# Peptides against a protein of PDB entry 3OIQ, part 87

Target 1, 212 residues: chain A of PDB entry 3OIQ
Amino acid sequence: KNRIFVSSSKDFEGYPSKAIVPVQFVALLTSIHLTETKCLLGFSNFERRGDQSQEDQYLIKLKFKDRGSERLARITISLLCQYFDIELPDLDSDSGASPTVILRDIHLERLCFSSCKALYVSKHGNYTLFLEDIKPLDLVSVISTISTKSTNSSKHSSSELISECDLNNSLVDIFNNLIEMNRDEKNRFKFVKLIHYDIELKKFVQDQQKVL

## One batch from the design tools (peptide; made by RFdiffusion4, then SolubleMPNN)

Design b1_p19_4_s1 (from b1_p19_4, 5 letters changed)
Fold by OpenDDE base, seed 3:
Structure b1_p19_4_s1 (fold): chain B 212 residues (1-212), chain A 19 residues (1-19)
Amino acid sequence: as target 1 above (212 residues)
Amino acid sequence: KKPVDSEELDELYDEYLKK
């Protein structure tokens, strides 16, 4: 089956009550919940949903079935956190207790853009998204991609099933939503509070704010 | 429709991976 690009977590409301569908989306990592039995990764594009929390719009599950699946989940989290400079407690602690990690509101300190492949699994209308693949995106690369609107179909990207248009539109929408949140005095999100807030990000945000 | 954590959906996922 072809992988479906998802621009909104609301798209799942229209999905079949009984289905298995490969999906893909781009969003910010917002939470990590690692337990003894599973890992949950929260993602958001911060699309306005009325009075509901804009966090964890995509909840991605890594299930532990065996030692191999648990190890894969732990390695995945470690690599993501290393890429985004997220401090994790030592997962290799010799204490025979599996460490529990709970990180929330990651987007308040770091913009962790991620391209996710997941399996939508539903039986009775309710669904779970299971992780299939994750690609962290560099913020400088995201900014450059939005700024250049590059029609450069590099011949080598032929294997990624995502339309460059779908990716770019999702990245623009996320930034627009973040700009709206930054303008809202009631919203905790502020660009100036990001650990990696620099002159390049500042300039980009200022230029985008003039278009909105 | 809500995202849920369900053993039944976990089993359905496990059955899918075996095929």
Scores: peptide ipSAE 0.668, ipTM 0.963, DockQ to the pose 0.877
Fold by OpenDDE base, seed 5:
Structure b1_p19_4_s1 (fold): chain B 212 residues (1-212), chain A 19 residues (1-19)
Amino acid sequence: as target 1 above (212 residues)
Amino acid sequence: KKPVDSEELDELYDEYLKK
């Protein structure tokens, strides 16, 4: 089956009650919940969903089946956190207790744009998204991509063709939602509170705010 | 439809990976 690009986690409401569907989306990492038995990664595009929390719109599961899958999950999380400069407690603690990591509201301090591939697995209507692949996106690259409206389909024949348009549209939508949140005095999200808030991001946000 | 953590879905995923 071809991988489906998902622009909204509401799309899953229309999915079959019994299916396995490869999907892909771009979103901000919002939470990490590492336990002894699994990891859950929360992602959001901050689409307004009425009275529902805008956080963790995509809940991605890394299942621990064996020591190998656990180690792979831990390495994946470590690499993601290193890439985004997220401080993790030492996962290698010699204390025979597998470290539990709970991070929430990551987007309040860091914009962790991620392109995720997942397997939608459904039975009896409910679903789980299992992680297949994750690519962290550099914020400078995201800003550049949105700003340049890059129509240059780099013909790189990687078998994993996201429509560049779908990716760009989703990135724009995320920023627009963040701008709305930043304008809302009740919302905790503020661009100026991001640890990596710089002149480039400031300028980009100011320019985007004029269009909205 | 809601995202859930379910052993039955985990089993279905494990069966998928074996194919």
Scores: peptide ipSAE 0.669, ipTM 0.963, DockQ to the pose 0.903
Fold by OpenDDE base, seed 2:
Parts: C-alpha cells; structure tokens; sequence
Structure b1_p19_4_s1 (fold): chain B 212 residues (1-212), chain A 19 residues (1-19)
C-alpha cells in the first residue's frame, strides 16, 4: 500500500473504522511520555481546533512487546533528544528501575520539526498511530526550504512518496500557525522565548509576518 | 474518531508485524 501524506490530524476522521494504513506527516515534537510499558510521542502542527488543546494532535505510540522493542524505543528517544538538545535523565542509570520521562510543551522552548512515518491502526472507529520511522529536521534547513520555495527535487528523496510540495506546504502551515500563536497574547508560545532564537529565525519570522 | 491507547489495537499491530 502506498504511504499517505497527512496534512491534518483531522484526516483521520474520514479514515475507515477498521483499517491499517501507512501514513506520513511533518509536525513539531510537543511531548514525550516514556514509561516502563510504552513510549508516547506527541506532535502538533498547531492547526486551530476550536477550544481544544493544540498539543499532541498526533499521538505516536512505541509499544514495548519485548526487551528489543523497549531498547529500540529508548535509543530512538535518546537520539531525538540528543539531536534537539533536549535534556533527558540518564536512561542507562545503573538503578535497574526503567526511568520514567514526562516532557510536555517542548515547542515552548525548542522547535523540533520532525518527519514521521506511522501506521494508522483502527478496529472500532478509534485508532492508534504506531511509529515506523522518524527523521528530525534541522531548523535552518526548514527555514531555507520555505524561503527558497525550493522545487529542488533532490533525486535521492524520490523513492519516498512524499511530494516535496506536501512537505513544504505543511512546514509553511506550521510556521503560519506559530506566528498566529505568537500574536495571541493569551498563547504561551513566543518565538523570543525559544532557547535557539537567533538572528536567522528572527528575520524569517519577521518576513513571514509581513505575508500574513 | 479519537486516538486511543488500546490493548486490542496493540494486538492488531503485533499481528500485522508478524505477516
């Protein structure tokens, strides 16, 4: 089955009540919930959903079925956090207790753009998204991609069914939503509060704000 | 439709991975 690009988590409302569908999306990492039994990753594109929380619009599960799947999940979380410079407690602590990690509102401190492949699994109308693959995206690369309107079909990405257009449109939508949140005095999100807020991001935000 | 954490969906996922 072809992988479906998902621009909104509302798309799942139209999905079959009983299905297994490979999907892909781009979003910001918003939460990490690591326990002894599972890991949940929250992602959001911050699409306005009335009065509902804009966090965790995509909840991705890493299921623990054995020691191997648990180890894979822990390695995945470690690598993501290392990439985004997110402080985690030592997951390898010699205390035989599996550390519990709960991080929320990650987007308030860091813009963690991620391209996710997941499996949509549904049986009785409700669904779970299981992680298949995750690629962290560099913010400078995201900014450059949006700014250049780069139709640069790098031949190497051609094997994966994401239209570069779908990715770029989703990245633009995320930034537009963040700009709206930044303008809202009631919203906790502010670009100037990001730990990595630099001159490049400042300039990009200022330029995008003129188009909205 | 809501995202849920369900043992039944976990089993369905595990069955899918075995094929």
Amino acid sequence: as target 1 above (212 residues)
Amino acid sequence: KKPVDSEELDELYDEYLKK
Scores: peptide ipSAE 0.669, ipTM 0.963, DockQ to the pose 0.873
Fold by OpenDDE base, seed 1:
Structure b1_p19_4_s1 (fold): chain B 212 residues (1-212), chain A 19 residues (1-19)
Amino acid sequence: as target 1 above (212 residues)
Amino acid sequence: KKPVDSEELDELYDEYLKK
């Protein structure tokens, strides 16, 4: 089955009430909820949803079925946090108690762009997204990709790659939404409060603000 | 439609992974 690119979590409203559909999206990591039985990863593109919270628009589940699946989830979270420079408590603590980790509003301190592959699973209309793959994206690479508007339609005909157009459009939409949030005095998000706010990001935001 | 945490959907996912 072909993997479907998802630009909005609202797209799932049109999906079958009973289906298993491989999907992919690009979004910011917003939350991590690690428990004894599962991990939940929250992602958002910060699309305006009326009065609904813009946080955790994509809730991705890593289910613990056995020791192997739990270990895979813990390794995945560790690698993501290492990549984004997110401090986690030591998951390997000899205390035998699986540490509970709750991180929220990650986007207020760090822009953690991620390309996700997931399974949409539905039986009675409601759904769960299960993680299949995750690729963290470097912010410098994201900025360069948006700025260059790659006109090179590289015919990467492989059904597994996000089209360059879909990727670029999603990244632009996320930045536009962040710019709107930054302009809103009631919104907690501010670019200048990001730990990694540098001259490059500042310049990019200033240039994008002129187009909106 | 809403994202949910459901044992029934977890079972359906586990059945999918076995195929």
Scores: peptide ipSAE 0.670, ipTM 0.963, DockQ to the pose 0.878

Design b1_p19_4_s2 (from b1_p19_4, 6 letters changed)
Fold by OpenDDE base, seed 5:
Structure b1_p19_4_s2 (fold): chain B 212 residues (1-212), chain A 19 residues (1-19)
Amino acid sequence: as target 1 above (212 residues)
Amino acid sequence: KKPVDSEELEELYDEYLKK
């Protein structure tokens, strides 16, 4: 089955009540929940959802039932945090207690753009998204992708590739939503509070604000 | 539809991975 690009987590409301559907999306990492028994990743595009929290719009489950899946989950979290320069407690601590990692509101300090492949699994009208693959995206590359109107639609019709248009549209939408949040005095998100806020990001945001 | 943490959905996922 072809992988479906998802621009909004609201799309799942229209999905079948019993289905397995491979999906892909681009979003910001907002939360990490790693316990002794579970591993969950939260993502958001910060699409306006009425009075609901804009965080964790995509809740992604990692398999965490056996030593192999637990190890894979821990390695995945470690690599993501290393890539985004997120400080984690030492996950390898010799104290036989598996360290608990609970991070929330990651987007308030770091813009962690991620391309996710997941499996939508539904029964009885409820669903879970299981992680299949995750690719962290560099912020400079994201800014470049948005700034360069990639007119080169590489016609690579492979069922696993995000179209350049779908990727670009999703990235633009995320930035537009962040700009709206930054303008809202009630919103905790501010670009100037990002740890990695630099002259390049500042200029990009200022230029995007003129288009909105 | 709501995202849920369900053992039944995880079993369905595990069955899918075995095929």
Scores: peptide ipSAE 0.652, ipTM 0.962, DockQ to the pose 0.858
Fold by OpenDDE base, seed 4:
Structure b1_p19_4_s2 (fold): chain B 212 residues (1-212), chain A 19 residues (1-19)
Amino acid sequence: as target 1 above (212 residues)
Amino acid sequence: KKPVDSEELEELYDEYLKK
């Protein structure tokens, strides 16, 4: 079965009530929920959903049922946090209690772009997204990708492969949504409050703001 | 449709992984 690129979490409203569908999306990591019994990752494209919170539009479950899956989940979280420079409470505390990690609003401090592969699993209309693969994206690479491909999008190559165009469009949409949030005085998101806010990001945002 | 945390969906996922 071909993997479906998902541009919006609203796409799942049209999905079968009983299905397993491999999906892929790109979004910002917004939350981490690691407890003794569960591991969840929240992602968002910050699409406007009326009065609904823009956070955790994609709730991704990691398998967390046995020691093997728990270990894999913990390692995944550790590696993601290391990549994005997210401070975790010391997971190595000698106290045999696995530390609980609950992080929210990650996007307020760090733009954690991630390409996710997941399984949409549904039985009675409701669904769960199970993580299959996650690739953290470097912000410099994201900026470079958006900046370079804006000129070449004229070739509709009909290849059913999740096109580099879908990825780019999603990345552009995310940035556009962040720019709108940054302009909204009521929104907590501000680019200047990002820990990694640098001259390159500043310039990119300023250039994108001129097109919107 | 709402995302849910369901044991039944996780069982369906586990059955899928065994195939």
Scores: peptide ipSAE 0.655, ipTM 0.962, DockQ to the pose 0.870
Fold by OpenDDE base, seed 3:
Structure b1_p19_4_s2 (fold): chain B 212 residues (1-212), chain A 19 residues (1-19)
Amino acid sequence: as target 1 above (212 residues)
Amino acid sequence: KKPVDSEELEELYDEYLKK
């Protein structure tokens, strides 16, 4: 089955009530929930959903039922946090208690762009997204990609270009949503509060704000 | 449709991974 690119978490409302569908999306990491029994990752593109929280629009479950799946989940979280410079407690503590990690609102301090592959699993209209693969994206690379593709309308019609177009459109949409949130005085998100806020990000945001 | 944490959906996922 071909993997479906998902631009909005609302797309799942139209999905079959009983299906297994491979999906892909790009979003910001917003939450990490690791307990003794569960591992969940929250993602968002910050699409406006009326008065509902824009956080955790994509709730991704990692399998956490056996020693092998638990180990994989812990390694996945450790590698993601290492890539994004997120401080975690030592997950390998010799104390037989598995450390609990609950992080929320990660996007308020760090823009953690991630390309996710997941399985949409549904039986009775309700669904769970199970993680298959995750690729963290570098912010400088994201900015460069958005800035350069505004000019290269090279019509190479390969199926690979559809995936790049969908990726770029989603990245632009996320930034536009963040710019709107930054302009809203009621929104907690502010670019200047990001730990990694630099001159390059500042310039990019200022240039994008002129187009919106 | 709501995202849910369901044991039944996880069993369906586990059956899918075994194929």
Scores: peptide ipSAE 0.654, ipTM 0.962, DockQ to the pose 0.872
Fold by OpenDDE base, seed 1:
Structure b1_p19_4_s2 (fold): chain B 212 residues (1-212), chain A 19 residues (1-19)
Amino acid sequence: as target 1 above (212 residues)
Amino acid sequence: KKPVDSEELEELYDEYLKK
């Protein structure tokens, strides 16, 4: 079955009431919820949804039912946090106590761009997204990709790759939404408050602000 | 449609992984 690229979490409103659908999206990591019984990742593209919170538009569940799935979830969280330079408590602590990690509003300090593969699972109209794969994206690479407008339709027609156009459009939309949030005095998001705010990101934001 | 945490959906996912 072909994997569907999802540009908005609203797309799921049109999905079948009973289905299993492989999906793929790009978004910012916004939350991590790891407890003794659950592992959830929140993602957002910050699409405006009226009066609804723009956080956790994609709530992704990791399987967390047995020792093997729990280990995989903890390794996944550890690797993501290592990549994005997010400080975690030691998850391997010999204390037998499963460490609880609850991080929210990650996007206020770090832009954690991620390409996610998930299964949309629905039975009675409501759905759960289960993580299949995650690829963290480097911010410099994201900025470069948007700036170069890669008109090279690389014929990577492999059914497993996001079209370069779909990826680029979603990345542009995310940045445009962040620029709008940055302009809103009521919004907590500000580019200058990012820990990794540098000259390159500053220049990119300034150039994008001229087009909006 | 809303995202939910459902045991029934998790069972359906577990059945999918076994195929």
Scores: peptide ipSAE 0.654, ipTM 0.962, DockQ to the pose 0.853

Design b1_p19_4_s3 (from b1_p19_4, 5 letters changed)
Fold by OpenDDE base, seed 1:
Structure b1_p19_4_s3 (fold): chain B 212 residues (1-212), chain A 19 residues (1-19)
Amino acid sequence: as target 1 above (212 residues)
Amino acid sequence: KEPVDSEELDELYDEYLKK
């Protein structure tokens, strides 16, 4: 089955009430909820949804079925946090108690762009997204990708790659939404409060603000 | 439609992975 690119979690409103569909999206990591039985990763593109929270628009589940699946989830979280410079408590603590980790509002301190592959699973209308793959994206690479408007239609005909157009559009939409949030005095998000706010990001935001 | 945590959907996912 072909993997479907999802630009909005509202796209799932149009999905069958009973389906298993491989999907992919690009979003910011917003939350991590690690428990003894599962991990939930929250992602958002910060699309306006009326009065609904813009956080955790994509909830991705890593289910623990056995010791192997739990280990895979813990390794995945550790690698993501290492890549984004997110401090986690030591998950390997000899205390035998699986540490509970709750991180929220990650986007207020760090822009953690991620390309996710997930399985949409539905039986009675409501759904769960299960993680299949995750690729963290470097912010410098994201900025360069948006700025260059890669007109090179590289015929990457492989059904597994996000089209360059879909990727670029989603990244632009996320930045536009962040710019709107930054302009809103009631919104907690501010670019200048990001730990990694540098001259490059500042310049990029200033240039994008002129187009909006 | 809302994202949910459901044992029934977890079972359906486990059945999918076995195929």
Scores: peptide ipSAE 0.672, ipTM 0.964, DockQ to the pose 0.881
Fold by OpenDDE base, seed 3:
Structure b1_p19_4_s3 (fold): chain B 212 residues (1-212), chain A 19 residues (1-19)
Amino acid sequence: as target 1 above (212 residues)
Amino acid sequence: KEPVDSEELDELYDEYLKK
């Protein structure tokens, strides 16, 4: 089956009550919940959903079935956190207790853009998204991609089923939503509070704010 | 429709991966 690009977590409301569908989306990492039995990764595009929390719009599950699946989940989290400079407690602690890690509101300190491939699984209308693949995106690369709008069809990207247009539109929508959140005095999100807030990000945000 | 954590959906996922 072809992988479906998802621009909004609301798209799942229209999905079949019984289905298995490969999906793909781009979002910001908002939470990590690692337990003894599973890992949950929260992602958001910060699309306005009335009075509901804009966090964790996509909940991605890494299920532990065996020692191999648990190890894969732990390695995945470690690599993501290393890429985004997120401090994790030592997961390799010799204490025979599996470490529990709970990180929330990651987007308040770091913009962790991620391209996710997941399996939508539903039986009775409700669903779970299971992780298939994750690619962290560099913020400088995201900014450059939005700024240049360049349809550089690099001949070698032929294997990624994502339309460059769908990716770019989602990245623009996320930034627009973040700009709206930054303008809202009630919203905790502020660009100036990001650990990696620099002159390049500042200039980009200022230029985008003039278009909105 | 809500995202849920369900053993039944976990089993359905496990069955899918075996095929």
Scores: peptide ipSAE 0.671, ipTM 0.964, DockQ to the pose 0.880
Fold by OpenDDE base, seed 5:
Structure b1_p19_4_s3 (fold): chain B 212 residues (1-212), chain A 19 residues (1-19)
Amino acid sequence: as target 1 above (212 residues)
Amino acid sequence: KEPVDSEELDELYDEYLKK
């Protein structure tokens, strides 16, 4: 089956009650819940969903079935956190207890844009998204991509071409949602509170705010 | 439809990976 680009986690409401569907989306990392038995990664595009939380709109599972899958998940999380400068407790602690990591509201301090490939798995209407692949996106690159409207279809024949348009549209939508959140005095999200808030991000946000 | 943590879905995923 071809991989489906998902612009909203609401798209899953229309999915079959029994299906396995490869999907792809771009979103911000919002939470990490590492336990002894699994890891859950929360992602959001911050689409308004009435009274529902805008956080963890995509809940991605890394299942531990053996020591190998656990180690792979831990390495994946370590690499993601290293890429985004997220401080993790030492996962290699010689204490025979598997370290539990609970991070929430990551987006309040860091914009962790991620392109995720997942497997939508459903049997009785409800579903689980299992991680297949994750690509962290650099914020400078995201800003540049949105600003330049870069139609640079790099013809790199990677067999898994997301429509560059779908990716860019989703990135724009995320920023627009963040701008709305930043304007809302009740919302905890503020661009100026981001640890990596710089002149480039400031300028980009100011320019985007004029269009909205 | 809600995201869930289900052993049955985990099994279905494991069966998928074996194919």
Scores: peptide ipSAE 0.673, ipTM 0.964, DockQ to the pose 0.876
Fold by OpenDDE base, seed 2:
Structure b1_p19_4_s3 (fold): chain B 212 residues (1-212), chain A 19 residues (1-19)
Amino acid sequence: as target 1 above (212 residues)
Amino acid sequence: KEPVDSEELDELYDEYLKK
């Protein structure tokens, strides 16, 4: 089956009540919930959903079925956090207790753009998204991609059915949503509060704000 | 439709990975 690009988590409302569908999306990492039994990764594009929380619009599960799957999940979380410079408690602590990690509102401190592949699994209408692959995206690369309108079909990504257009449109939508949140005095999100807020991001936000 | 944590969906996922 072809992988479906998902621009909104509302797309799942139209999905079959019983299905297994490979999907892909781009979003910001918002939460990490690592326990002894599972890992949940929260992602959001911050699409307005009435009075509902804009956090964790995509909840991705890493299931523990054995020591191998648990180790894979822990390695995945470690690598993501290393990439985004997110401080985690030592997952390898000599205390034989599997550390519990709960991080929320990650987007308030860091813009962690991620391209996710997941399996949509549904049986009785409700669904779970299981992680298949995750690629962290560099913020400078995201900004450059949006700014250049780069139709740079780098031939190497041609094997995976992501239209570069779908990715770029989703990245633009995320930034537009963040700009709206930044303008809202009631919203906790502010670009100037990001740890990595630099001159490049400042300029990009200022330029994008003129288009909205 | 809501995202859920369900043992039944976990089993369905495990069955899918075995094929």
Scores: peptide ipSAE 0.673, ipTM 0.964, DockQ to the pose 0.876

Design b1_p19_4_s4 (from b1_p19_4, 7 letters changed)
Fold by OpenDDE base, seed 4:
Structure b1_p19_4_s4 (fold): chain B 212 residues (1-212), chain A 19 residues (1-19)
Amino acid sequence: as target 1 above (212 residues)
Amino acid sequence: KKPVDSEELEELYEEYLKK
């Protein structure tokens, strides 16, 4: 079955009420919810949804049913946090209780771009997204990808183009949404408050702001 | 449509993984 690229979490409104559909999207990691019984990742493109929270537009469930899946989920979280330089509360608390990790609003401190593959699982019109694969994206690589492809759109070679164009368009849309949020005085998001805010990101944002 | 955390959807997912 072909994997569907999802540009908006609103696309799921048009999906079958009973289906299993492999999907792919790119978004920013916004939340981590790891408890003794569940592991959830929140992602957002910060698409404007009226009065709805822009956070956790994609809620992704990790399998957390047995010791094997729990271990895999915990390792996945650890590796993601290590990659994005997210400080986890000390997991080594000698208390034999599995550490609970609840992080929200990650995007306020770090831009954690992620390419996700998930299964859309629906019954009776409700759905859950189950994680199949996650690839963290380096911010420098994201910036480079957006900057280079704005010029080379002329070579229409058919099949590989759709996925790569979709990815780029989504990355651009995310940045545009972040720029709008940054301009809004009421929005908590500010680029200058990012821990990793550097000269490269500053320049990129300034250049993108001129086009908007 | 709302994302939900339901046991029924988890069962459907687990059945899918076995195929």
Scores: peptide ipSAE 0.667, ipTM 0.964, DockQ to the pose 0.883
Fold by OpenDDE base, seed 3:
Structure b1_p19_4_s4 (fold): chain B 212 residues (1-212), chain A 19 residues (1-19)
Amino acid sequence: as target 1 above (212 residues)
Amino acid sequence: KKPVDSEELEELYEEYLKK
């Protein structure tokens, strides 16, 4: 089955009430929930949903049923946090107690762009998204990709099933939503509060703000 | 439609992975 690119978490409202559908999206990591019994990742593109929280628009479940899947989940969380420079408690603590990790509002401190592959699983109209694959995206590369959109598609034969157009459009939409949030005095998100806020990000945001 | 954490959906996912 072909993987469907998802631009909005609202797309799932139109999905079958009983189906398994491979999907892909790009979003910011907003939350991590790792306990003894489950592992969940929250993602958002910060699409406006009226008065609802814009966080965790994509709730992704990692398989956490046996020792092998638990190990894979913990390794996945560790590698993501290492990539994004997110400080975690030591997950391999000798104390036999599985460490609990609950992080929220990650986007307030770090922009963690991620390309996710998941399975949409539904039986009675309700659904769960199960993680299949995750690729963290470098912020400098994201900024560069958006800024160079007008120049010729270099035929890099990336066998990635994502249309370069779908990826780029989603990245632009996320930044536009973040710019709107940054302009809103009631919104907690501010670019200047990001730990990695630098001259390059500042310039990019200033240039994008002139177009919006 | 709401995202849910359901044991029934977990079972359906586990059955899918075995095929």
Scores: peptide ipSAE 0.667, ipTM 0.964, DockQ to the pose 0.874
Fold by OpenDDE base, seed 2:
Structure b1_p19_4_s4 (fold): chain B 212 residues (1-212), chain A 19 residues (1-19)
Amino acid sequence: as target 1 above (212 residues)
Amino acid sequence: KKPVDSEELEELYEEYLKK
């Protein structure tokens, strides 16, 4: 079955009530929930959803049923946090107790762009998204991709049917939503409060703000 | 439709992975 690119978490409202559908989306990491019994990652495109929280629009479950899947989930979280420079307690602590990690509102400190592959699993009209793959995206590369309008087909990604246009459109939409949040005095999100806020990001935001 | 944490959906996912 072909993987479907998802531009909005609202797309799932139109999905079958009983199905398994491979999906892919691009979003910002907003939350990490690791306990002894489960592992969840929250992502958002920050689409306006009325008065609802804009975080965790995509709640992704990692398999956490056996020692092998638990280990994979912990490694996945460790690698993501290392990539995004997110401080975690030592997950490998000799104490035999798996550390609990609960992080929220990650986007207030760091823009953690991620390309996610997941399985939409639905029965009785409810669904769960199970993680299949995650690729962290470098912010400089994201900015460059948006700025150059580069439809430059890197020849190597051609095997996955996801339009580079869909990826680019989603990245633009995320930044536009962040700009709107930054302009809203009631919104906690501010670009200048990001730990990694630099001259390049500042310039990009200023240029993008002129188009909106 | 709402995202849910359901054992029934997890079982359906586990059955899918075995095929």
Scores: peptide ipSAE 0.666, ipTM 0.963, DockQ to the pose 0.861
Fold by OpenDDE base, seed 1:
Structure b1_p19_4_s4 (fold): chain B 212 residues (1-212), chain A 19 residues (1-19)
Amino acid sequence: as target 1 above (212 residues)
Amino acid sequence: KKPVDSEELEELYEEYLKK
């Protein structure tokens, strides 16, 4: 089955009321919710949705029903947080109590770009997204990719790869949305408050702001 | 359409993983 690239979480409004559809998207990690009974990841592209919160536009559930799936979820969270330099409590604590992790508004401190593969699962019109795969993206690589406008559509027509054009367009859209949020005095997001705000990111933002 | 946490959708997902 062909995996569908999703540019907006609004695309799911047009999806079948009863279906299982493999999807992929790129977005910023915004929240982590790990408890004893569930694991959820929130993502956003910060698309404007009227007065609704721009956080958690993609709510992704990790399988969390048995010891094996719980362990996989905890390892996934640990590896993501290690990649993005997010501090977590020790998840392997000998105390037998699975640590609860609740992080929100991650994008206010760190831009955690992620390429996600998920299953859209729907019945009676409502849906859940289940995580299949996640690839963290390096911010320097994201900036480079947007700046170079790779017009070389490498004909890697492998049915499993995100179109380079679709990826680039989504990354540009995310940055444009962040620039708009940064300009809004009411919005809590500011580039200068990012822990990893450097000269490269500053220059990139300044150059993109001239085009918008 | 709204994203939901539903046991029925989780069951449907688990049935999919068994195929």
Scores: peptide ipSAE 0.667, ipTM 0.964, DockQ to the pose 0.861

